# Designs tried in a protein design run: peptides against a protein of PDB entry 3J47. Part 79

Target 1, 121 residues: chain A of PDB entry 3J47
Amino acid sequence: IRLTNQLKSLKGLQSKLKDVVEYLDKVINKELPINHTILGKLQDVFNLLPNLGTPDDDEIDVENHDRINISNNLQKALTVKTNDELMVIYISNLVRSIIAFDDLIENKIQNKKIQEQRVKD
Target 2, 26 residues: chain B of PDB entry 3J47
Amino acid sequence: NAQYHLLVKQGDGLLTKLQKYGAAVR

## One batch from the design tools (peptide; made by RFdiffusion4, then SolubleMPNN)

Design b2_p20_4_s3 (from b2_p20_4, 12 letters changed)
Fold by OpenDDE base, seed 4:
Structure b2_p20_4_s3 (fold): chain B 121 residues (1-121), chain C 26 residues (1-26), chain A 20 residues (1-20)
Amino acid sequence: as target 1 above (121 residues)
Amino acid sequence: as target 2 above (26 residues)
Amino acid sequence: DKEKELEKEFKENLELASKM
């Protein structure tokens, strides 16, 4: 039950992320008008992602293009790292479910053998 | 990316089998 | 019978997962 719910939640998140990417691609290709409400919500999601590297507001100098690329690369690297960590957790939970299932099978086999012995006596 | 999608697909297949068996064992 | 078949398929999938 718990693992099935986690997998369902992860699949739901993946589907939602795919829908966001498909929407962004349509906006970039000018197939859809820019919806400012969707862009605002997307910006809020990106602003809620941990800014690993706000340098304090004390140097205004004119090359913000490299800082935005570094922040986007760091955010991509964090998203990839988080995805890899979630994958390891998923595999670990899968293995635990397999072991618990093997123990359940073995317990059923033993119970069946005990019943078959009691019918032969 | 491709290896990750393959691993997730295999894991989903295994979970589906695990669910079917867990339902047959109950 | 179906329970034994499912158990066999489970062991085969576990062996396949252990080889990856």
Scores: peptide ipSAE 0.312, ipTM 0.855, DockQ to the pose 0.116
Fold by OpenDDE base, seed 1:
Structure b2_p20_4_s3 (fold): chain B 121 residues (1-121), chain C 26 residues (1-26), chain A 20 residues (1-20)
Amino acid sequence: as target 1 above (121 residues)
Amino acid sequence: as target 2 above (26 residues)
Amino acid sequence: DKEKELEKEFKENLELASKM
């Protein structure tokens, strides 16, 4: 029973990770706007991941120590990779907001120059 | 982790400045 | 005046972001 629940939880986590990657790819490709609520929930999941990988301290077997270290290193590497993908998306949105703002400033400056010319004529 | 949080904090600071300016331009 | 100052600060932040 316990092993079946762990396997089901791991499959659920794998499905969720796939959905996250697919969402991140759609956002990188500009197919979807960044949903800050989804991003925040994703960060919360990643902050909880280190706590989800601690087996409760109550079953000794020396053959699992190498598998646990490999699993923790893989989970850390996946967390780093996802943080890097989130960072690229965040920077990309920041740059887009900056460009859109620069265009707004330039348009306002041009409109002001046109008004100043119309007052001199 | 710490570098990522620093970068996110710097970007949030920039976004806040951008919002303040956008509100002053409107 | 305040609008030009904010525009200058924005352009300076953009240049800083472009160097990172």
Scores: peptide ipSAE 0.327, ipTM 0.868, DockQ to the pose 0.081
Fold by OpenDDE base, seed 2:
Structure b2_p20_4_s3 (fold): chain B 121 residues (1-121), chain C 26 residues (1-26), chain A 20 residues (1-20)
Amino acid sequence: as target 1 above (121 residues)
Amino acid sequence: as target 2 above (26 residues)
Amino acid sequence: DKEKELEKEFKENLELASKM
């Protein structure tokens, strides 16, 4: 139950993220008017993401094009790391659920043996 | 990517066996 | 009998998963 709910929540998040990408593509292609309220909420989400490239304060005018690629690489690396960590947590929870199920089965088999013994006495 | 999909597929196979067994014990 | 066989297959799959 808990693991199935986590997988359902992850699929829901993936669907919602896809809807956001599709919305952004439609805005870039001028197919939809820019909704300032949606854009503001999206900007808040990006601001809550760890600042993926504040170089500490001090000077350099370097062309805005290479910084976007480096920031995207760090964001991609953090996304991969987060996915790997979530995968390890998923496997760990799967193994724990399996052990807890084995213990439940063994307890049921023992209870059945005790009942069968009580019917023979 | 391929190793990730393999591990997910193995986990789903194990979860399916767990569900079948949990249904047989009820 | 079938329940014990399913439990045995389950333990074997758990042991395989623990070795990965």
Scores: peptide ipSAE 0.330, ipTM 0.861, DockQ to the pose 0.093
Fold by OpenDDE base, seed 5:
Structure b2_p20_4_s3 (fold): chain B 121 residues (1-121), chain C 26 residues (1-26), chain A 20 residues (1-20)
Amino acid sequence: as target 1 above (121 residues)
Amino acid sequence: as target 2 above (26 residues)
Amino acid sequence: DKEKELEKEFKENLELASKM
């Protein structure tokens, strides 16, 4: 019963992680706008991941120390890589928002010039 | 880490200014 | 007036973003 529940929870986490990757790929490919609330929650999850992979130092036999160090280094490297990917997505969306706003300003300036010409005629 | 947080904070400030202007343009 | 000031601040922010 306990082991089957843990395996079910792990499968649920794996499915959710896959859905997050698919969402990030759609955002990178410009198919969907970024949701800041989803991004913030994702950052919180990744900041907590290093703490989920360190079993409390009080129960690990010395023979696993090299495997744990490799796992911790891999988790740290994956966390850094994910933070870099999130940063690139964030900057890309910021630049896109800036361009869209520049186009909106230019459209408003043109509309104002057209109105000023119509008042002089 | 610190440079990343600074970059994110600067970008959030820019996005907030962008939203305020977009609301004033409407 | 306020619109021109916001446009100027926007251009300055765009130039800053282009240098990062």
Scores: peptide ipSAE 0.334, ipTM 0.869, DockQ to the pose 0.084

Design b2_p20_4_s4 (from b2_p20_4, 11 letters changed)
Fold by OpenDDE base, seed 4:
Structure b2_p20_4_s4 (fold): chain B 121 residues (1-121), chain C 26 residues (1-26), chain A 20 residues (1-20)
Amino acid sequence: as target 1 above (121 residues)
Amino acid sequence: as target 2 above (26 residues)
Amino acid sequence: SEEEKLEKEFQENLAEAQKM
């Protein structure tokens, strides 16, 4: 039962990570705007993940110590990978906001030049 | 960790400049 | 214009961020 639940949780995490990568690819390809609500929920899931891996302290048989260390190293590696993915999302959002702002400014400058020309005529 | 914090700080600085410009253009 | 100067400074900062 416990091993089956861990495998199910790991499969759920892998599916969620795949959905995040697919979302990131759509964001890099300019197909979708970044949904801040999805990003916030993902961050919340990652902040809760370290707490889901603490077995209740009362049944640590010594033979599990090596398996626990391997599991913790894998979880740490997954956390680092996700932090890197979140950073790429953040940078991509920043760059998009910048481009959209530059376009807005250029459009405003053009509108101002058109108004100044109409006042001189 | 340190490089990540530096990158986030630079991004926040850029966003702040962007907000100031957007306010000056309004 | 002051707006065009701010846009130029912004493009310079973007180019510097892309070089890092």
Scores: peptide ipSAE 0.296, ipTM 0.859, DockQ to the pose 0.084
Fold by OpenDDE base, seed 2:
Structure b2_p20_4_s4 (fold): chain B 121 residues (1-121), chain C 26 residues (1-26), chain A 20 residues (1-20)
Amino acid sequence: as target 1 above (121 residues)
Amino acid sequence: as target 2 above (26 residues)
Amino acid sequence: SEEEKLEKEFQENLAEAQKM
């Protein structure tokens, strides 16, 4: 149950992220007008992301294009790291659920054997 | 990517077996 | 029993998952 809910939540997050990307692509292609409310919420999400390379405040100088690529690489690396950590947590919870289920079955088998012995006495 | 998909597929296989077993014990 | 066979298959899959 708990693992199935986590997997369902992860699939829901993936679907929502895909919908956001599709929306952004439509806005970039000028197929849809910019919705300021959606853009504001996206900005809030980006502001809650760990500051992916604040260069120290002293070099606000003009090479914006290479910095965007480096920031995107750091964001991608953090996303991959987060996905790997979530995968390890998922596998660990799966193994724990398997062990707990094995113990529950062994307890049920023992209880059935005790009941069968009590009916024979 | 390929190793990740393989691990997810194995985990889904285990979950499916766990569900079948939990249904047989009920 | 069929129940005991399913348990054995489950333990084998658990051992394989722990080996990876």
Scores: peptide ipSAE 0.302, ipTM 0.852, DockQ to the pose 0.097
Fold by OpenDDE base, seed 5:
Structure b2_p20_4_s4 (fold): chain B 121 residues (1-121), chain C 26 residues (1-26), chain A 20 residues (1-20)
Amino acid sequence: as target 1 above (121 residues)
Amino acid sequence: as target 2 above (26 residues)
Amino acid sequence: SEEEKLEKEFQENLAEAQKM
């Protein structure tokens, strides 16, 4: 019973992680805008990931110390890499939003100038 | 970490201003 | 206009974002 529940939870986590990857790919490909709430929740999940892979100090067999250090270094490196990737995605979408907004403003200013000229004629 | 959070906070502020303007333009 | 003020604030924020 307990092992079956753990396997079910792990399968649920794997499915959720896949959905996140698919969402990130759509955002990278410009198919969807970034949702800040989703991004914030993702950052929280990734910041908690290092704590999920540390076995409680009470169960660390001394013979696994080197494997645990390698795992912790890998988890830290993956966390840093993921934060950097999220930052690049965030900045890229910020810049795209800025350009789209600049184009919108310019179009509005041009439309206003055309209307003002038509009223003077 | 702190610089990253500052950058994210500034960008969120900019996006909020962008959204307000886009709503006023409509 | 209020629109021109918002544009100016936007350009200022863009220039700050480019400086970082």
Scores: peptide ipSAE 0.307, ipTM 0.857, DockQ to the pose 0.089
Fold by OpenDDE base, seed 3:
Structure b2_p20_4_s4 (fold): chain B 121 residues (1-121), chain C 26 residues (1-26), chain A 20 residues (1-20)
Amino acid sequence: as target 1 above (121 residues)
Amino acid sequence: as target 2 above (26 residues)
Amino acid sequence: SEEEKLEKEFQENLAEAQKM
């Protein structure tokens, strides 16, 4: 029962990580807006992962040292992957902000030119 | 890690330039 | 203008961010 539940949870996590990567790819391609709620929930899941991989201080059996090292390596790999995903989102938000400001400034320049022409008539 | 910090630093530089530009247009 | 120069620098930075 416990191993089957862990395998089901791991498969669920793998599916969610795939959905996140697919979402991030669509955001990079400008097909979808960034959903901050999805990102917040992912960050919460990753902040809870260290708590799932720290055995409570009461069960340090010597046979768990290899399992702890595997868990720490998996957590480190997941943290690196998450940092890469967050970086892509950050760049995508910067690029969108950049385009929105460019459009705003071009609109202000045009409005100023129109006002200067009206004063010269 | 180092590539991540470099990219964040470049993005912060862009954001700072954007803020200066938005202030100059005001 | 100084405004057009800042806009150009912004577009150059956007192009660099898209290349990464």
Scores: peptide ipSAE 0.305, ipTM 0.864, DockQ to the pose 0.091

Design b2_p20_5_s2 (from b2_p20_5, 13 letters changed)
Fold by OpenDDE base, seed 5:
Structure b2_p20_5_s2 (fold): chain B 121 residues (1-121), chain C 26 residues (1-26), chain A 20 residues (1-20)
Amino acid sequence: as target 1 above (121 residues)
Amino acid sequence: as target 2 above (26 residues)
Amino acid sequence: DDKKLLELIKLGQEALKKLQ
């Protein structure tokens, strides 16, 4: 039971790692847009940020148009920064998945060696 | 960009070696 | 086989350290 579940988890992780590499290649080649779910969650986080650029409704001076453009540029710069942070988290999860797959392979080898010893005794 | 592409390439190289190792242990 | 595995683990750990 434990060994079969580990083998199933190992196969599932291998498939997931392949899908992740294929996704990264498609993003690098600009064949796919950035994951709409990650981008949507990011957009939700930015929509929850206090709008640091609404002046209270009582002075429409011509200086407000440059401040609105600066606020939009700051929001865009924050969007790019958070996209880079999400990419770092994604690669960190990829590498953690690779290490976990490696540990599962080593455990399978050790279990095979133990079974071969039990057949020789 | 360049550091990110280098890191992705290192991850792909590790994944490819891990796949070969998993196939040798099967 | 164990040496090649250990090299893969080290490469994975070095990649993680460059991400932090």
Scores: peptide ipSAE 0.325, ipTM 0.860, DockQ to the pose 0.102
Fold by OpenDDE base, seed 1:
Structure b2_p20_5_s2 (fold): chain B 121 residues (1-121), chain C 26 residues (1-26), chain A 20 residues (1-20)
Amino acid sequence: as target 1 above (121 residues)
Amino acid sequence: as target 2 above (26 residues)
Amino acid sequence: DDKKLLELIKLGQEALKKLQ
């Protein structure tokens, strides 16, 4: 009974992870807009994953040590990748804000020139 | 870490220059 | 003033290009 429930939960997690990867691939391919709420939740999941890889310190065999090291290295690689993606999004938003502010300044200069011409006529 | 801080610092430098320009046009 | 703005936009575009 306990093992069957764990296997069902793991299959559910695997399906959800697959859906997340497919969503991220569509975002990378620019088929979908970036959803900041989904990215924040993914970051929270990745920050909680290190806590899933510590079985309490009591008794089981040399074969688990290699799996734990692989999971920790994969976790670290996923955390770095997620931080890099968030940084790219942050800088992209900053550059868009710079361009929008430039357009606003140019529009303000043009409006001022038009007002100065109307006062001379 | 160091590359991340360099990119953030470059972004902050651009934002500061933009703010100065916006204040000069106001 | 327009030259400084163009330089700022160019720097922003170059930063974006290094991230792609």
Scores: peptide ipSAE 0.305, ipTM 0.863, DockQ to the pose 0.077
Fold by OpenDDE base, seed 4:
Structure b2_p20_5_s2 (fold): chain B 121 residues (1-121), chain C 26 residues (1-26), chain A 20 residues (1-20)
Amino acid sequence: as target 1 above (121 residues)
Amino acid sequence: as target 2 above (26 residues)
Amino acid sequence: DDKKLLELIKLGQEALKKLQ
C-alpha cells in the first residue's frame, strides 16, 4: 500500500512535469498565448529551486552565458542526484515491502498449520 | 544507465517471484 | 517452500547491499 501510493505520486508528478514542458514548448513556438497566471506559478516554482550558482559578486567579467551554463549544469546535477536518491529510496522500500510480505506469508502458513493440527486432534 | 536498468530488472524479477509465491499461498 | 523463501530474502538483501 505505502509503496504503491509513493509510486503513484511519483508518476503523477512526472505526468505534471511533462504537461508543463509541453505547455512551455507550445508557448515558445507561439502556438498558445502566454497565460500570465500559469507563468507566474511556474516562476514561483523556479524561484523555489535553489539558485545553486550565484558565483559571489566579485567576478564582474564572465559573460552572462557562462553563468547560465554553470547554473544549468548545477541544476542538472541536482536533478540527477535527486533522481538517484529517489531511486535508492524506491528500491529500499520495495525490498522492505518484500520482507514484510514474506513475514505475512510465513505467519499465514503457521496459522494454517495450527488449524490443521487442531482438526486432527 | 546500464547498472540502473540491471537493478530495476532484478527488482522486477524479485517482485514477480514474490507475486507468484503470494498467489500459491492463497 | 521455506528454501525458496530464504533464497528470495537473500536476493533482496544482495540487491539492498548494491544500493548502499
Scores: peptide ipSAE 0.333, ipTM 0.869, DockQ to the pose 0.088
Fold by OpenDDE base, seed 3:
Structure b2_p20_5_s2 (fold): chain B 121 residues (1-121), chain C 26 residues (1-26), chain A 20 residues (1-20)
Amino acid sequence: as target 1 above (121 residues)
Amino acid sequence: as target 2 above (26 residues)
Amino acid sequence: DDKKLLELIKLGQEALKKLQ
């Protein structure tokens, strides 16, 4: 139940992210007028994202093009790290579910043996 | 990406074997 | 049957170890 709800929430987030990307592509291609209300909400979401674009304030002097590449690389690295951590959690929960099913199966086998013994007495 | 998909495929294979085992004990 | 489950658990643990 918990894992299924997390997976459903993550799928919902992925669908919404896809809709946002498709909207941004249509805006870039000038197929749709910029909806300022959607853009404002998108800016709020980007401002709530961990600030993936601040190298620590101690190095003045890299051109604006390198900042965009560094932010994209850091965002990609954090996305990969988050995916790896989520995968570790998923496999851990899978293994725990396997153990719990084994214990349940063994308990069912034992209960069946006890019931068969009671019918022979 | 490729290692992720390989690992998910291995996990799904395990889950399928476990489901078959649970069905064989029923 | 316990051997197949142990093999399943081991395969899950090896998969975890490749992600850490």
Scores: peptide ipSAE 0.340, ipTM 0.870, DockQ to the pose 0.087

Design b2_p20_5_s3 (from b2_p20_5, 12 letters changed)
Fold by OpenDDE base, seed 3:
Structure b2_p20_5_s3 (fold): chain B 121 residues (1-121), chain C 26 residues (1-26), chain A 20 residues (1-20)
Amino acid sequence: as target 1 above (121 residues)
Amino acid sequence: as target 2 above (26 residues)
Amino acid sequence: KDEELLKLIKEGQEALKKLR
């Protein structure tokens, strides 16, 4: 029963990770805004991954050592992929913030120029 | 990992310069 | 000043391109 639930959770995580990659590609292409709720759920899944890959120290039969190494390698690969994905979101938000500040700076310069012109008239 | 930290550090450098610009326009 | 901000935007876009 526990192994079937872990396999179902892993399939659910893989599907969700695919959906987040597709969402990130749309954000990078400027088709959609970044959704912080998706990011929060991805972080929560990441924080739960250590709990999925640590067998409780009480059930390590010697036949499971190769399966544990495969599980740890898969968890590490998923961790790297998730970190790369979070970084794309982070940099996308930084670039978006920079553009928004550029527009704000230009608007302030224009407003100052208009105010200086009104004081000379 | 190393490429990740390099890109994050580059982004933080960008953010810090942006904050200096925002302060200079206030 | 605007030129330095344009440089920052380009550096950010290059970082995004390197992550794809």
Scores: peptide ipSAE 0.299, ipTM 0.858, DockQ to the pose 0.084
Fold by OpenDDE base, seed 5:
Structure b2_p20_5_s3 (fold): chain B 121 residues (1-121), chain C 26 residues (1-26), chain A 20 residues (1-20)
Amino acid sequence: as target 1 above (121 residues)
Amino acid sequence: as target 2 above (26 residues)
Amino acid sequence: KDEELLKLIKEGQEALKKLR
């Protein structure tokens, strides 16, 4: 029982890490606005979390209350970890937006300097 | 939480300043 | 104008350093 639960938790964590990587790649490729992919992955995580804590229907007896509390604590810990990952992605996108605006402003300053030189010749 | 909110607020403040500067250069 | 941009870029770099 304990080893099987640890293996299931590890598989759930692995799936979630894969999902985070796929989001980072989609954010790198500018394919989706940050909010839709963030929300979709949060939903996928929340949909996988109940499957981590469903015992197959064959043992409804009194040890379940502590197991339900442990599964809820694991679910809560995985939710916090997801929030932290989403926060890192938000910051990364903010930084990229800043860099892209800095480059745009520098290009505009250079274009203005070139135009001012052409008017003096 | 508090450090993250501070960081997000600093980033949003920087983005707002950058937008104002970009508009003043236009 | 260019000095104000350079100041903004420096403020950005300092914010990034505090994140790391």
Scores: peptide ipSAE 0.215, ipTM 0.834, DockQ to the pose 0.080
Fold by OpenDDE base, seed 4:
Structure b2_p20_5_s3 (fold): chain B 121 residues (1-121), chain C 26 residues (1-26), chain A 20 residues (1-20)
Amino acid sequence: as target 1 above (121 residues)
Amino acid sequence: as target 2 above (26 residues)
Amino acid sequence: KDEELLKLIKEGQEALKKLR
């Protein structure tokens, strides 16, 4: 039981890290509006976490109540850590978007100045 | 949870304003 | 237009500062 639960938690973490990486790759490729996909993946994470915490129903030994509380606390701590990681990724992408728009606007201002100079010559 | 949702909402508002500005510049 | 962009960048920087 304890080793199996640790392996299941680790496998869930690995799956979630893979989903975060796949999201980062899609955002780097500019394919998706940043906000809806992060919110959706955050929801998917919250839906997968309870399913990782289901003990196989076959050994309800009454001594497990303290172990269930420890498992729930670890799962909650991992949920918070993942929310913080997703938040950092989200903000990093917002900042990259702001910089890319700043560069685009500066390029447009420069192009407009070049056109105004061409009309005066 | 609530602080995270507030931060996401602020970022969404900023991104929407940025998109409107980029579209008005195009 | 440029002032509106500068305002937007400033709002972004403030959002980042609230996260630290």
Scores: peptide ipSAE 0.262, ipTM 0.849, DockQ to the pose 0.086
Fold by OpenDDE base, seed 2:
Structure b2_p20_5_s3 (fold): chain B 121 residues (1-121), chain C 26 residues (1-26), chain A 20 residues (1-20)
Amino acid sequence: as target 1 above (121 residues)
Amino acid sequence: as target 2 above (26 residues)
Amino acid sequence: KDEELLKLIKEGQEALKKLR
């Protein structure tokens, strides 16, 4: 049950993230007007992301294009790292759930043996 | 990638065996 | 049946040990 709920929650998050990307692509292509409420919530999500673009305050007038590419690469690297960490946590919880279910089965077998012994006495 | 897929396959194999055992004890 | 469960528990514990 807990593991199935975690997998369902992860699939739900993946679907919502896909819907956000599809929305952003439609806005970039001018197919949809910019919804300011969605944009504000996206901006809040980006502000909660660790600040992926403090170059140390040392003056390098590098053209705005190279800074955007470096920031996108660091964001992608952090997103991949976070996804890998979440996958390791997911597998760890899977194996813990397996062990806990094995212990529950053993406890049920022992309880059945105790009940069968009490019916014979 | 390859180590991750191997670990996922091992977990799925364990889960499938556990489901079969849980059904046989019920 | 109990031996098959014990094997499953051992396989699970080994998988946990590879994650740590």
Scores: peptide ipSAE 0.293, ipTM 0.853, DockQ to the pose 0.089

